# Peptides against a protein of PDB entry 5K2M, part 7

Target 1, 273 residues: chain A of PDB entry 5K2M
Amino acid sequence: MRIGITYTVLRREEMAIKERAGEFGEVVMLHEDDLLFPGNYDLDVVIIRNVSHFKALYTARLFESEGIPTVNSSRLIFEAGDKLFATLRLAGKVPVPEWKAALSEGGALRVPDSLGYPLVSKPVFGSWGRLLAKVNDRDSLEAVLEHRKWMKNPLYGIHYFQEFVEKPGRDIRSYVIGGEFVGAIYRYSNHWITNTARGGKAEPCSDPEVEELSVKAWEAFGEGALAIDIFESEKGLLVNEVNPNMEFKNAARVTGADMAGKLVEYAVEVAKT

## One batch from the design tools (peptide; made by RFdiffusion4, then SolubleMPNN)

Design b1_p8_5_s3 (from b1_p8_5, 5 letters changed)
Fold by OpenDDE base, seed 3:
Structure b1_p8_5_s3 (fold): chain B 273 residues (1-273), chain A 8 residues (1-8)
Amino acid sequence: as target 1 above (273 residues)
Amino acid sequence: MTLRSAID
């Protein structure tokens, strides 16, 4: 068994994955600078750990073109890593926050007629809450839309909105790998944007409803390793988004779950199919 | 109630 690991930066996650992969076979670390295609790669599977969503997507597709399976697959990265495409999958299987998409400013200005205020404006791509805006009124909506006109990437012209979900000062991040629930954490913050990367406290989450919902959310995609972001709302649990390029150092530390081991085990299974 | 949204 030869296991490739692509990466941008050697983080705690990549070190843990490397260590666990060594128990199953030969490990080949591949920095982004080492990746040229077409190439002669002798690998049974590649674990994709590139930081950039788009670099991860293209790296996965390029290895697949050489007949080498990837974890995650390019299909999963594409569908799960876009917030709108992920919502389209999730909405058919699990409760999600109310959402609306518009393809023009004129369309976007009508979104409050359906969802009301407050709204959350999201780009369809991006991590760590970048360019999330809480929109409380018409003036704020107009300002967000005006700024979007001047953004260079055409994907910023895709207007994705959610209802603003009131949360109890925390959210839930769960992990499902190969259809198995691995663990979950609460992420605490005083800000409406929860992210452990911004210095939030993490605590273990042991809730059977979270476990069941997380598995159902994974089944909307049917493959791979996903981090799942869940809101505790007055309407019950809502799946906000999924992440096919998950960080797990805080979750592994807090829960004691062997997330790196589970990811490697799944990659080995993928290599054998 | 302090509201938190998950940031990717």
Scores: peptide ipSAE 0.015, ipTM 0.481, DockQ to the pose 0.071; fails the geometry check
Fold by OpenDDE base, seed 1:
Structure b1_p8_5_s3 (fold): chain B 273 residues (1-273), chain A 8 residues (1-8)
Amino acid sequence: as target 1 above (273 residues)
Amino acid sequence: MTLRSAID
């Protein structure tokens, strides 16, 4: 078996994946500079670890066009990596924060009539809390919309909003690979964005309700490896978003779970189908 | 607001 691993930067995750993949077959590391298409790739499966969502999406689709399956698939990366498209899948299976989508400034200005204030503005793409805004009033909403108007990428004209969820100074990150719950952590932060900067604390999360909810959230997509962000709210657990390009170095360290091994095992299963 | 990176 020949296992490809595409990457932008060799992180702890990519090193762990490479090491575990070596136990199952020949490993071919593929930096973004090595990727030209159409190409003649002799690979049974490719693990996609490009940092950019869009590069990951296009890389997966390009390998699939050569008849090589990927983990994650281009379908999963597309559906899970877009916050709005992910919400559409999740909302049919699990509790999610209340949300609205608007396709114009005029539509966006009416969102508070439904969600009220405070609300959260999110871009449909992007990671690590980029361009998240807590919108407390009309002036703040107008400011966010004005700024979006001057951004070059037309995807910033897709307006996605959530209710502001009060959290107990933490959120939950869980991991589901091939439909199996692998582990979960609490992420602590003094900021309303619990996406931890330098100095964030992670602790193991052992909660059967989190495990059940995480598996159900994964089933909304039905394939691949997902990190799942869950909020503890006054109305119970809410699935906020999923990530088809997960980091797991701190979760693996804190939980002791073999996340890299589970990812490789799933990729080997995909290669055999 | 400083953009914050994820723990994971």
Scores: peptide ipSAE 0.023, ipTM 0.546, DockQ to the pose 0.076; fails the geometry check
Fold by OpenDDE base, seed 4:
Structure b1_p8_5_s3 (fold): chain B 273 residues (1-273), chain A 8 residues (1-8)
Amino acid sequence: as target 1 above (273 residues)
Amino acid sequence: MTLRSAID
């Protein structure tokens, strides 16, 4: 078996994946600079570890065009990596924060009529809390919308909003690979944006409800490897978002779960189908 | 250190 691993930066995750993949066959590391298509690649499967959502998406699709399956698939990356599209999948299967989408400023200005204040403005793409805004009032909403008008990328004109969820100073990150729950952690932060806050700790999360909900969230997509962000709210557990390009080095360390191994095992299974 | 740097 020949396993490709595409990457932007050789992180601890990519090193762990490489190491575990070596137990199953020949490993071909493919930096973004090595990716040229059509390329006539001789690979049975490619594990996609590009940092950029769009680079990951296009890389996956390009390999698929050559008949090489990817983990994750371009379909999964597309649907899970877009916050709105992910919400569309999740909302039919699991509890999610209340949300609204608007495609114009005029539409966006009506969002508080249904969600109230405070609400959260999110770009449909992006990582690590970039361009997340807690919108407490009309003035803040108008400011966010005005700024979006001047953003060059047309995708910033897609207005995605959620209710503001009060969290107990933490959120949950779980991992599901091939439909199997692998592990979960609590992520602690003093900031409402847990992922990007300065200062934080991770602790193991051993909660059967989290496990069940995580699997159900994965089933909304039905394939691949996902990190799942879950909020503990007054309404119970809410699935906030999923990530098809998950980081897991600290979660693996904290839980002891073999996340890299599980990812490789799944990729090997995909290669055999 | 940011949460991103400390945890996933």
Scores: peptide ipSAE 0.022, ipTM 0.538, DockQ to the pose 0.059; fails the geometry check
Fold by OpenDDE base, seed 2:
Structure b1_p8_5_s3 (fold): chain B 273 residues (1-273), chain A 8 residues (1-8)
Amino acid sequence: as target 1 above (273 residues)
Amino acid sequence: MTLRSAID
């Protein structure tokens, strides 16, 4: 078994994945600078750990073009890594925050007619709560839309909005790998953005409802390794988003779950199919 | 291409 691991930065997650992968076979670390295609990589599977969503997506697709399966697949990265596309998958399977998508400023200006204020503006791509805006009123909405016009990436012209969910000072991040629930954490913050990458604290979450919901959310995609962000709302648990390029150092630390091992085990399974 | 094996 030859396991590739693509990466941008050698983080704690990549170190753990490397270590655990070594128990299953030969490990080939592939920094982004090493990735040239077409190539002869002689790998049975590649674990995709590139930081950039788009680099991860293209890296996965490029390996797949060489006949090498990836974890996650380019399909999963594409569907799960876009907030709107992920919502489209999730909405038919699990409760999600109320959302609207608009393809123009004129459309976006009508979103409050459905969602009211406050609402949350999100880019369809990006991580760590970047460019999330709590929009409290019309003036704020107009400001966000104006700024989006001047952003170079045309994807910023895809306007994705959610209802603002009042959370109990925390959210939940769960992990499902190959359809198996691996663990979950609470992420605490005094800010409405609770992501631990922005200074939130993590604690274990042991809730059977979270486990069940997390598996159902994963089933909306049907493959791979996903981190799942869940809100506790007055309406119950809501699946906010999924991440096909999960960070798990905090979750692994506080839960003791072998997330790196589970990821490697899944990759080995994928390699054998 | 510096393929770093787990041993490297």
Scores: peptide ipSAE 0.007, ipTM 0.417, DockQ to the pose 0.065

Design b1_p8_5_s4 (from b1_p8_5, 5 letters changed)
Fold by OpenDDE base, seed 3:
Structure b1_p8_5_s4 (fold): chain B 273 residues (1-273), chain A 8 residues (1-8)
Amino acid sequence: as target 1 above (273 residues)
Amino acid sequence: MTARSAID
């Protein structure tokens, strides 16, 4: 068994994955600078750990074109890594926050007629709460839309909106790998964007409802390793988003779950199919 | 340097 690991930066996660992968076979570390295609890669599976969503997506597809399976697959990275495409999958299986998509400014200006205020403007791509805006009124909506016109990436012209969900000063991050629930944490923050809070605390989450919902959210995609963001709302649990390029160092530390081992075990299973 | 999460 030869296991590739692609990476941008050697983080605690990549170190843990490398260590656990060494128990199953030969490990080949592949920095982004080492990747040229087409190539003659002698690998049974590749674990994708590139930091960039797009680099991860293209890396996965390039290995797949050479007959080498990846974890995650390019299909999963594409569908889960786009907030709108992820919502389309999730909405058919689990409760999600109310959402609207608009393809023009004129369409976007009508979103409050259905969602009301406050609402959240999200780019369809990006991580760590980048370019999230809480929109409280018409003036704020117009300002966000005006700024989007001047953004260079055409994907900023895809307008994704969500209802503002009042949270109890925390959210939930769960992990599902190969259809198995691995663990969950509470992430505490005084800011409405819990994911980006400096000095936030993580605590173990042991809730059977979270476990069941997390597995159902994973089943909307049906493959791979996902981190799942869940809100505690007045309506109950809501699946906000999924991440096919998860960080897990704090979750592993807090829960004691062997997330790196579970990821490697799944990659070995994928290599055998 | 890419931004990293302080919390997963």
Scores: peptide ipSAE 0.020, ipTM 0.559, DockQ to the pose 0.110
Fold by OpenDDE base, seed 5:
Structure b1_p8_5_s4 (fold): chain B 273 residues (1-273), chain A 8 residues (1-8)
Amino acid sequence: as target 1 above (273 residues)
Amino acid sequence: MTARSAID
């Protein structure tokens, strides 16, 4: 078994994955600078740990083009890493925050007519709360839309909105790998965006409802390793988003779950199929 | 250097 691990930065997660992968076979660490395609890679599977969503997506697809399976697959990275596409998968299986998508400013201005205020404006791509806006009124909506017009990436012209969910000063991050629930944490924050570098605390979450919902959320995609963001709302649990390129160092520390091991085990099983 | 979450 030869296991590739692609990475941008050697984080605690990549170190743990490397260490665990070494128990299953030969490990080939592949920094982004090492990646040239076509490359005739002698690998049975590649664990994708590139930090950039797009780098991860293209790296996965490039290995797949050489007949090498990846964890996660390019399909999963594509569908799960786009908030709108992820919502489309999730909405058929699990409760999600109410959402609207608009493809123009004129369409976006009508979103409050159906969802009301407050809204959350999200780019369809990005991490750590980048370019999230709580939109309380029309003036704020107009400002967000105006700014989007001048952003260079055309994907910023895809207007994705959710209802604003009042959270109890925390959210839930769960982890499902290969359809198995691995663990969950509460992420505490005094800010409505809980997943930012704002000094939040993590605590273990042991809730059977979270576990069941997390597995169902994973089943909406049907493969891979996902981190799942869940909101506690007045309506019950809502699956906000999924992450196909998860960080897990804090979750692993808090829960004691062998997330790196579970990821490697899944990758080894993928290599055998 | 890419920004990271403090809590995953």
Scores: peptide ipSAE 0.021, ipTM 0.559, DockQ to the pose 0.131
Fold by OpenDDE base, seed 2:
Structure b1_p8_5_s4 (fold): chain B 273 residues (1-273), chain A 8 residues (1-8)
Amino acid sequence: as target 1 above (273 residues)
Amino acid sequence: MTARSAID
């Protein structure tokens, strides 16, 4: 068994994955600078750990083009790593925050007619709460839309909105790998964006409802390793988003779950199919 | 370096 691990930066996660992968076979660490395609990669599977969503997506697709399976697959990265596409998968399988998508400013200006205020503007791509905006009124909506016009990436012209969910000063991050629930944490923050809290506290989450919901959310995609962001709302648990390129160092530390091991075990399983 | 969350 030869296991590739692609990476941008050796984080705690990549180090843990490398260590655990070494128990199953030969490990080939592949920095982004090492990735040239087409290439002669003698690998049974590649674990994708590139920091950039798009780099991860393209790296996965490039290995797949050479007949090498990836964890996660390019399909999963594509569908789960886009907030709107992820919502489309999740919707109808699990409870999600109310959402609207608009493809123009004129469309976006009508979103409050359905969602009301406050609402949350999200780019369809990005991590750690980048460019999330709580939109409290019409003036704020117009400002967000105006700024988006001047952003170079055309994906900023895809307007994704959610209802603003009042959270109890925390959210939930769960992890499902290969359909198995691995663990969950509460993420505490005084800010409405919990996942960006540079000083936030993480605590174990042992809730059977979270476990069940997390597995159902994973089943909406049906493969790979996902982190799942869940809100505790007045309407109950809502699946906010999923992450096909998850960080897990804090969750692993807090829960004691062998997330790196589970990821490697899944990758080994994928390599054998 | 992209600012990472201290929480995953």
Scores: peptide ipSAE 0.022, ipTM 0.567, DockQ to the pose 0.100
Fold by OpenDDE base, seed 4:
Parts: structure tokens; sequence; C-alpha cells
Structure b1_p8_5_s4 (fold): chain B 273 residues (1-273), chain A 8 residues (1-8)
């Protein structure tokens, strides 16, 4: 078994994945600078750990074009890593926050007619709460839309909105790998964006409803390794988003779950299929 | 430095 691991930065996650992969076979670490295509890669599977969503997506697709399976697949990265496309999958299977998508400023200006205020503006791509905006009124909406016009990437012209969900000062991050629930944590923050808060606290989450919902959310995609962001709302549990390129160092530390091992085990299974 | 979450 020859296991590739693509990466941008050698994080604690990549180190743990490397270590566990070594128990199953030869490990080939592939920094982004090592990736040229077409190439003669002698690998049975590649674990995709590139930090950039787009780099991860293209890397996965490039390996797949050479007959090498990836974890996650380019399909999963594409569908799960785009907030709107992920919502489209999730909305048919699990409770999600109310959402609207608009493809023009004129469309976006009508979103409050359905969602009301406050609402959340999200780019369809990006991590760590980047370019998330809580939109409390018309003036704020107009400002966000005006700023988007000056953004060079055409994907910023895709307007994705959610209702603002009141949370109990925390959210839930769960992990499902190959359809198996691996673990979950509470993420505490004094800010409405829990995942970007400096000095946030993580605690284990042991809730059967979270476990069940997490598996159902994974089943909306039907493959791979996903981190799942869940809100505790007045309406019950809501699946906010999923991440096909998850960080898990704090979750692994807090829960004691072998997330790196489970990821490697799944990659080995994929290699054997 | 790429922005990182303080929590996963």
Amino acid sequence: as target 1 above (273 residues)
Amino acid sequence: MTARSAID
C-alpha cells in the first residue's frame, strides 16, 4: 500500500495522518510544490490535505484522472466545500437554516422579503468565517452587495444568505468518516461566528441526536470524511455547513477520538475498492 | 500566515 498525502502546511492533522498511514504502508508526503500533472505517481490512494478549497479540488481531480482514488474525492470536495452546493445536498435530508440564493444585486435585495433581518451573507467558498456578514438592515445589505461588485472573483457575485440563527454561545462540530460517527465537540465563543473566535473553548459533545443527525448529514453526500457544523437553535438542531477538508486537532484532543486513524483506515478501504 | 481557527 502506497498512500499519498497532499498538503500545503504540515499541521498537527497532517502529522497525525502521516503517522497513522505509516502503519498501513509506505507514505508519500506531497507538498503543493511537488505536484505536477500529468505525472507518474505510484500511489494506491491520496489523502487530500491542501488548505485551499480550490487547490484541494483540482488536486483530487488530477489524481483521479490518473486512476488514483482520493480522500476526499473531487466530487465530494466540490459539493461539500461550496456552501450553496452543500446546502442543496443537506436540505433534502436534514434540517438546515433557512436560506436564499440570488444571482444578481436585484435578486439579493429581495432576500429579506423571505428571510427577514438579521440575516447572514456568506461567500459560497472560503474558510474560518472569512467574508461572513451579519446583515441587520437594508443599509448593511446594500453595503455588502456594493463591496461584492468590486471583488475580482466572479464567485463573489453568487449571493448566498441564511437566516441568522440564535445560538447558545456555542456550536457543534461533528466528524463522520466513511459513514461512521467518530466524535463531536462543542465550540464556545462570545462571537456569533464560533469557529473563528480567538480563545474559544472546546468540550466533548455526547448527544445521540447529534450523532444521528451527523450521520444523516453525511448520507446526503454518501462518501468521504466530513466535518459537520451543527447549530443548537430554538427550532432544534440545524446543519449549517460541512467541511470536506476538516481540521480536527482540537476535537481529537478533547474527545480522544482517533480521527487521523479513522481517516487513514477509510483511505485504505478506498484504495482496495 | 493563513488564518486558522482557534478551534477546529
Scores: peptide ipSAE 0.023, ipTM 0.569, DockQ to the pose 0.103

Design b1_p8_6_s2 (from b1_p8_6, 5 letters changed)
Fold by OpenDDE base, seed 5:
Structure b1_p8_6_s2 (fold): chain B 273 residues (1-273), chain A 8 residues (1-8)
Amino acid sequence: as target 1 above (273 residues)
Amino acid sequence: MTARSAED
């Protein structure tokens, strides 16, 4: 068994994955600078740990084009890593925040007629709560739309909105790998954006409802390793988003779950199929 | 210290 691990930065997660992968076979660490395609990679599977969503997506697809399966697959990265496409999968299986998509400024200006205020404007791509805006009124909406218009990436012209969900000063991050619930944490924040790359407290989440919902959210995609962001709302649990490029160092530390091991075990099973 | 959540 030869296991590739693609990465941008050697984080605690990548170190843990490397260590556990070494128990199953030969490990080939592949920094982004090492990746040239087409290549002649002698690998049975590649674990995709590139930080950039797009780099991860293209890396996965490039390995797949050479007959090498990836964890996650390019399909999963594409569908789960886009907030709108993820919502389209999730909405048929689990409760999600109310959402609207608009393909023009004129369309976006009508979103409040359906969702009301406050809204959350999200780019369809991006991590760590980047370019999230709480939109409380028309003036704020117009400002967000104006700024988006001048952004160079055309994907910023895809207007994705959610209802604003009042959270109890925290959210839940759960982890499902190969359909198995691995663990969950509460992520505490005094800000409406609960994002862990920005510091904060994590605590174990042991809730059977979270576990069940997390597995159902994973089943909407039906493969891979996902981190799942869940909101505790007045309407109950809502699946906000999923992440196919999950960080897990704090979750692993807090829960004691062998997330790296579970990821490697899943990758080894993918390599055998 | 605004506790922001722990992971991505």
Scores: peptide ipSAE 0.025, ipTM 0.567, DockQ to the pose 0.064; fails the geometry check
Fold by OpenDDE base, seed 2:
Formats: sequence, structure tokens, C-alpha cells
Structure b1_p8_6_s2 (fold): chain B 273 residues (1-273), chain A 8 residues (1-8)
Amino acid sequence: as target 1 above (273 residues)
Amino acid sequence: MTARSAED
């Protein structure tokens, strides 16, 4: 068994994955600078840990083009790593925040007619709550839309909105790998964006409803390793988004769950299929 | 370097 691990930065997660992968076979660490294609890689599977969503997507697809399976697959990275595409998968399987998509400014200006105020503007791509805006009124909506017009990436012209969910000062991050629930945490913040990336505290979450919902959310995609963001709302649990390129060092630390081991075990399973 | 915290 030869296990590739692609990475941008050797984080705690990549170190843990490397260490656990070494128990199953030969480990080949592949920094982004090492990735040239076609490359004739002698690998049974590649664990994708590139920081950039797009780099991860293209890296996965490039290995797949050489007949090497990846964890996650390019399909999963594509479908799960886009907030709108992920919502389209999730909405048919699990409760999600009420959402609207618009493809123009004129369309976006009508979103409040359905969602009301406040609403949340999200880019379809990006992590750590970047470019999330709580839109409280028409003036704020117009400002967000005006700014988006001047952003270089045309994907900023895809307008994704959610209802603003009042959360109890926290959200939930769960982890499902190969259909198995691995663990979950609460992420605490005094800000409406509760991501631990912004200095939130993490605590273990041991809720069977979270476990069941997390597995169902994973089943909407049907493969790979996903982090799942869940909101506690007045309407119950809502699956906000999923992440196919998850960080887990805080979750692993807080829960004691072997996230890296489970990821490697799944990658080894994928290599054998 | 913005501290990349552990959870996306």
C-alpha cells in the first residue's frame, strides 16, 4: 500500500494523517510544489489535504485521471465544497436553513421578499466565514451587491443567501468518514459566526440526534470524509454546510476521536476497491 | 499570518 498525501502546509492534521498512514503502508508526502501532471505516480490512493478548495479539486481530478483514487474524490470536493451545490444535495435529505440563490443583482434584490431580514449573504466558495455578511436591511443588501460587482472572481456574481438563524451562541461541527460518525463538537462564539477559526472555544458534542443527522447529511453525498456544520435553531437542527477538506485538530483534541486514523482507514478501503 | 484555526 502506497498512500499519497497532498498538502499546502504541514499542519497538525497532515502530521497526524502521515503518522497514521505509516501504519498501513508507505507514505508519500506531496507538497503542492511537487505536483506536476502527468506525473506517473505510483500510488494506491491519495489523501487530498491542499488548503485551497480549487487546488484540492484539481489535484483530486488530476490523480483520478491517472487512475489513482482520492480521498476526497474530485466529485465530492466539487459538490460539497460549493455552498450552493452542497445545499442542493442536502435539501432533499436533511433540514437546511431556508435559502435563495440569485444569478443577478436584480434577482438578489428580490431575495428578501422570500427570506425577509436579516439574511446572510455567502459566497459559494470560501472557508472560515470569509465574506459572510449579515444583511439587516435593503441598504446593506445593496452594499453587498455593489461590492460583489467589483470582485474579480465571477463566482462572486453567484448570490447565495440563507435565512439568519438565531443560534444559542454556538454551532455544531460533526465528522462523518465513510458513512461512520466519528465525532462532533460545539463551537462557541459571542459572534453570529461561531467558527473556531475566529477564536471560538470547542467542547465535545454527544448528541444522538446530531449523530443521526450527520450521517444523513453524509448520505446526501454518499462518499468520502465530511465535516458537517449544524445549527441549533428554533426549528430544530439544521445542516448549514459541509466541508470536504476539513480541519479537525480541535475536534480530535476535544473529543479524543481518531479523526486522522479514520481518514486513513477509509483511504485504505478506497484503495482496495 | 492569520492564525488558521483548526476548523474550516
Scores: peptide ipSAE 0.021, ipTM 0.572, DockQ to the pose 0.148; fails the geometry check
Fold by OpenDDE base, seed 1:
Structure b1_p8_6_s2 (fold): chain B 273 residues (1-273), chain A 8 residues (1-8)
Amino acid sequence: as target 1 above (273 residues)
Amino acid sequence: MTARSAED
């Protein structure tokens, strides 16, 4: 068994994946600078750990073109890493926040007619709460839309909105790998964006409803390793988004779950299919 | 390095 690991930065997660992969076979670390295609790679599977969504997507697709399976697959990275495409998958299986998509400014200006205020504006791509805006009124909506016109990437012209969900000062991050629930954490924040890069506390989440919902959310995609963001709302649990390029160092520390081991075990299973 | 949320 020869296991490739692609990476941009050697983080705690990539170190843990490397260590666990060494128990199953030969490990080949591949920095982004090592990746040229077409190439002659002698690998049974590649674990994709590139930081950029787009680099991860293209890296996965390039290895697949050489007949080498990847974890995650380019299909999963594409569908799960786009917030709108992920919502389309999730909405057929699990409760999600109310959402609207608009393909023009004129369309976007009509979104409040159906969702009301406050709204959350999201780019369809991006991580770590980048370019999330709470839109409380018409003036704020017009400002967000005006700014989007001047952004160079045409994907900023795809307008994705959610209802604003009142949360109890936290959200839930769960992990599902190969269809198995691995663990979950609460992420505490004093800000409406509960994303823990902003100094939030993580605590273990042991809730059977979270476990069941997380597995159902994974089944909407049907493969790979996903981190799943869940909101506790007045309407019950809502699946907000998924991440096909998850960090897990704090969840692993807080829960004691061997997330790196579970990821490697799944990659070894994929290599054998 | 833009501080990722803890575990995105």
Scores: peptide ipSAE 0.027, ipTM 0.596, DockQ to the pose 0.093; fails the geometry check
Fold by OpenDDE base, seed 3:
Structure b1_p8_6_s2 (fold): chain B 273 residues (1-273), chain A 8 residues (1-8)
Amino acid sequence: as target 1 above (273 residues)
Amino acid sequence: MTARSAED
């Protein structure tokens, strides 16, 4: 068994994955600078750990074109890593925040007729709460839309909106790998954006309802390793988004769950199919 | 800067 690991930066997650992969076979670390295609890669499976969504997507598809399976697959990265495409999968199986998509400014200006105010404007791509806006009124909506016209990436012209969900000063991050629930944490924040890159507290989440909902959310995609973001709302639990390129160092620390081991075990299963 | 949670 030869296990590739692609990466941009050697983080705690990549170190843990490397260590656990060494128990199953030979490990080949592949920095982004080492990746040229077409290539002659002698690998049974590749674990994709590139930081960029697009680099991860293209890396996965390039290995697949050479007959090498990846974790995650390019299909999963594509569908789960786009907030709108992920919502389309999730909405068929689990409760999600109410959402609208518009393809023009004129369409976007009618979104409040359905969602009301406050609403949340999201780009369809990006991490760490980048370019999320809480839109409280018409003037704020017009300002967000005006700024989008001047953004260089054409994907900023895809207008994705959600209802604003009031949260109890936290959200839930769960992990499902190969259809198995691995663990969950509460993420505390004093800001409406409960995103982890700015130094919040994590605590273990042991809730059977979270476990069941997390597995159902994974089944909307039916493959791979996903981190799942869940909101506690007045309507009950809502699946906000999924991440096919998850960080897990704090969840692993707080829960004691072997996230890296579970990811490697799944990659070894994928290599054998 | 109010602290974000643990994982992205």
Scores: peptide ipSAE 0.025, ipTM 0.576, DockQ to the pose 0.068; fails the geometry check

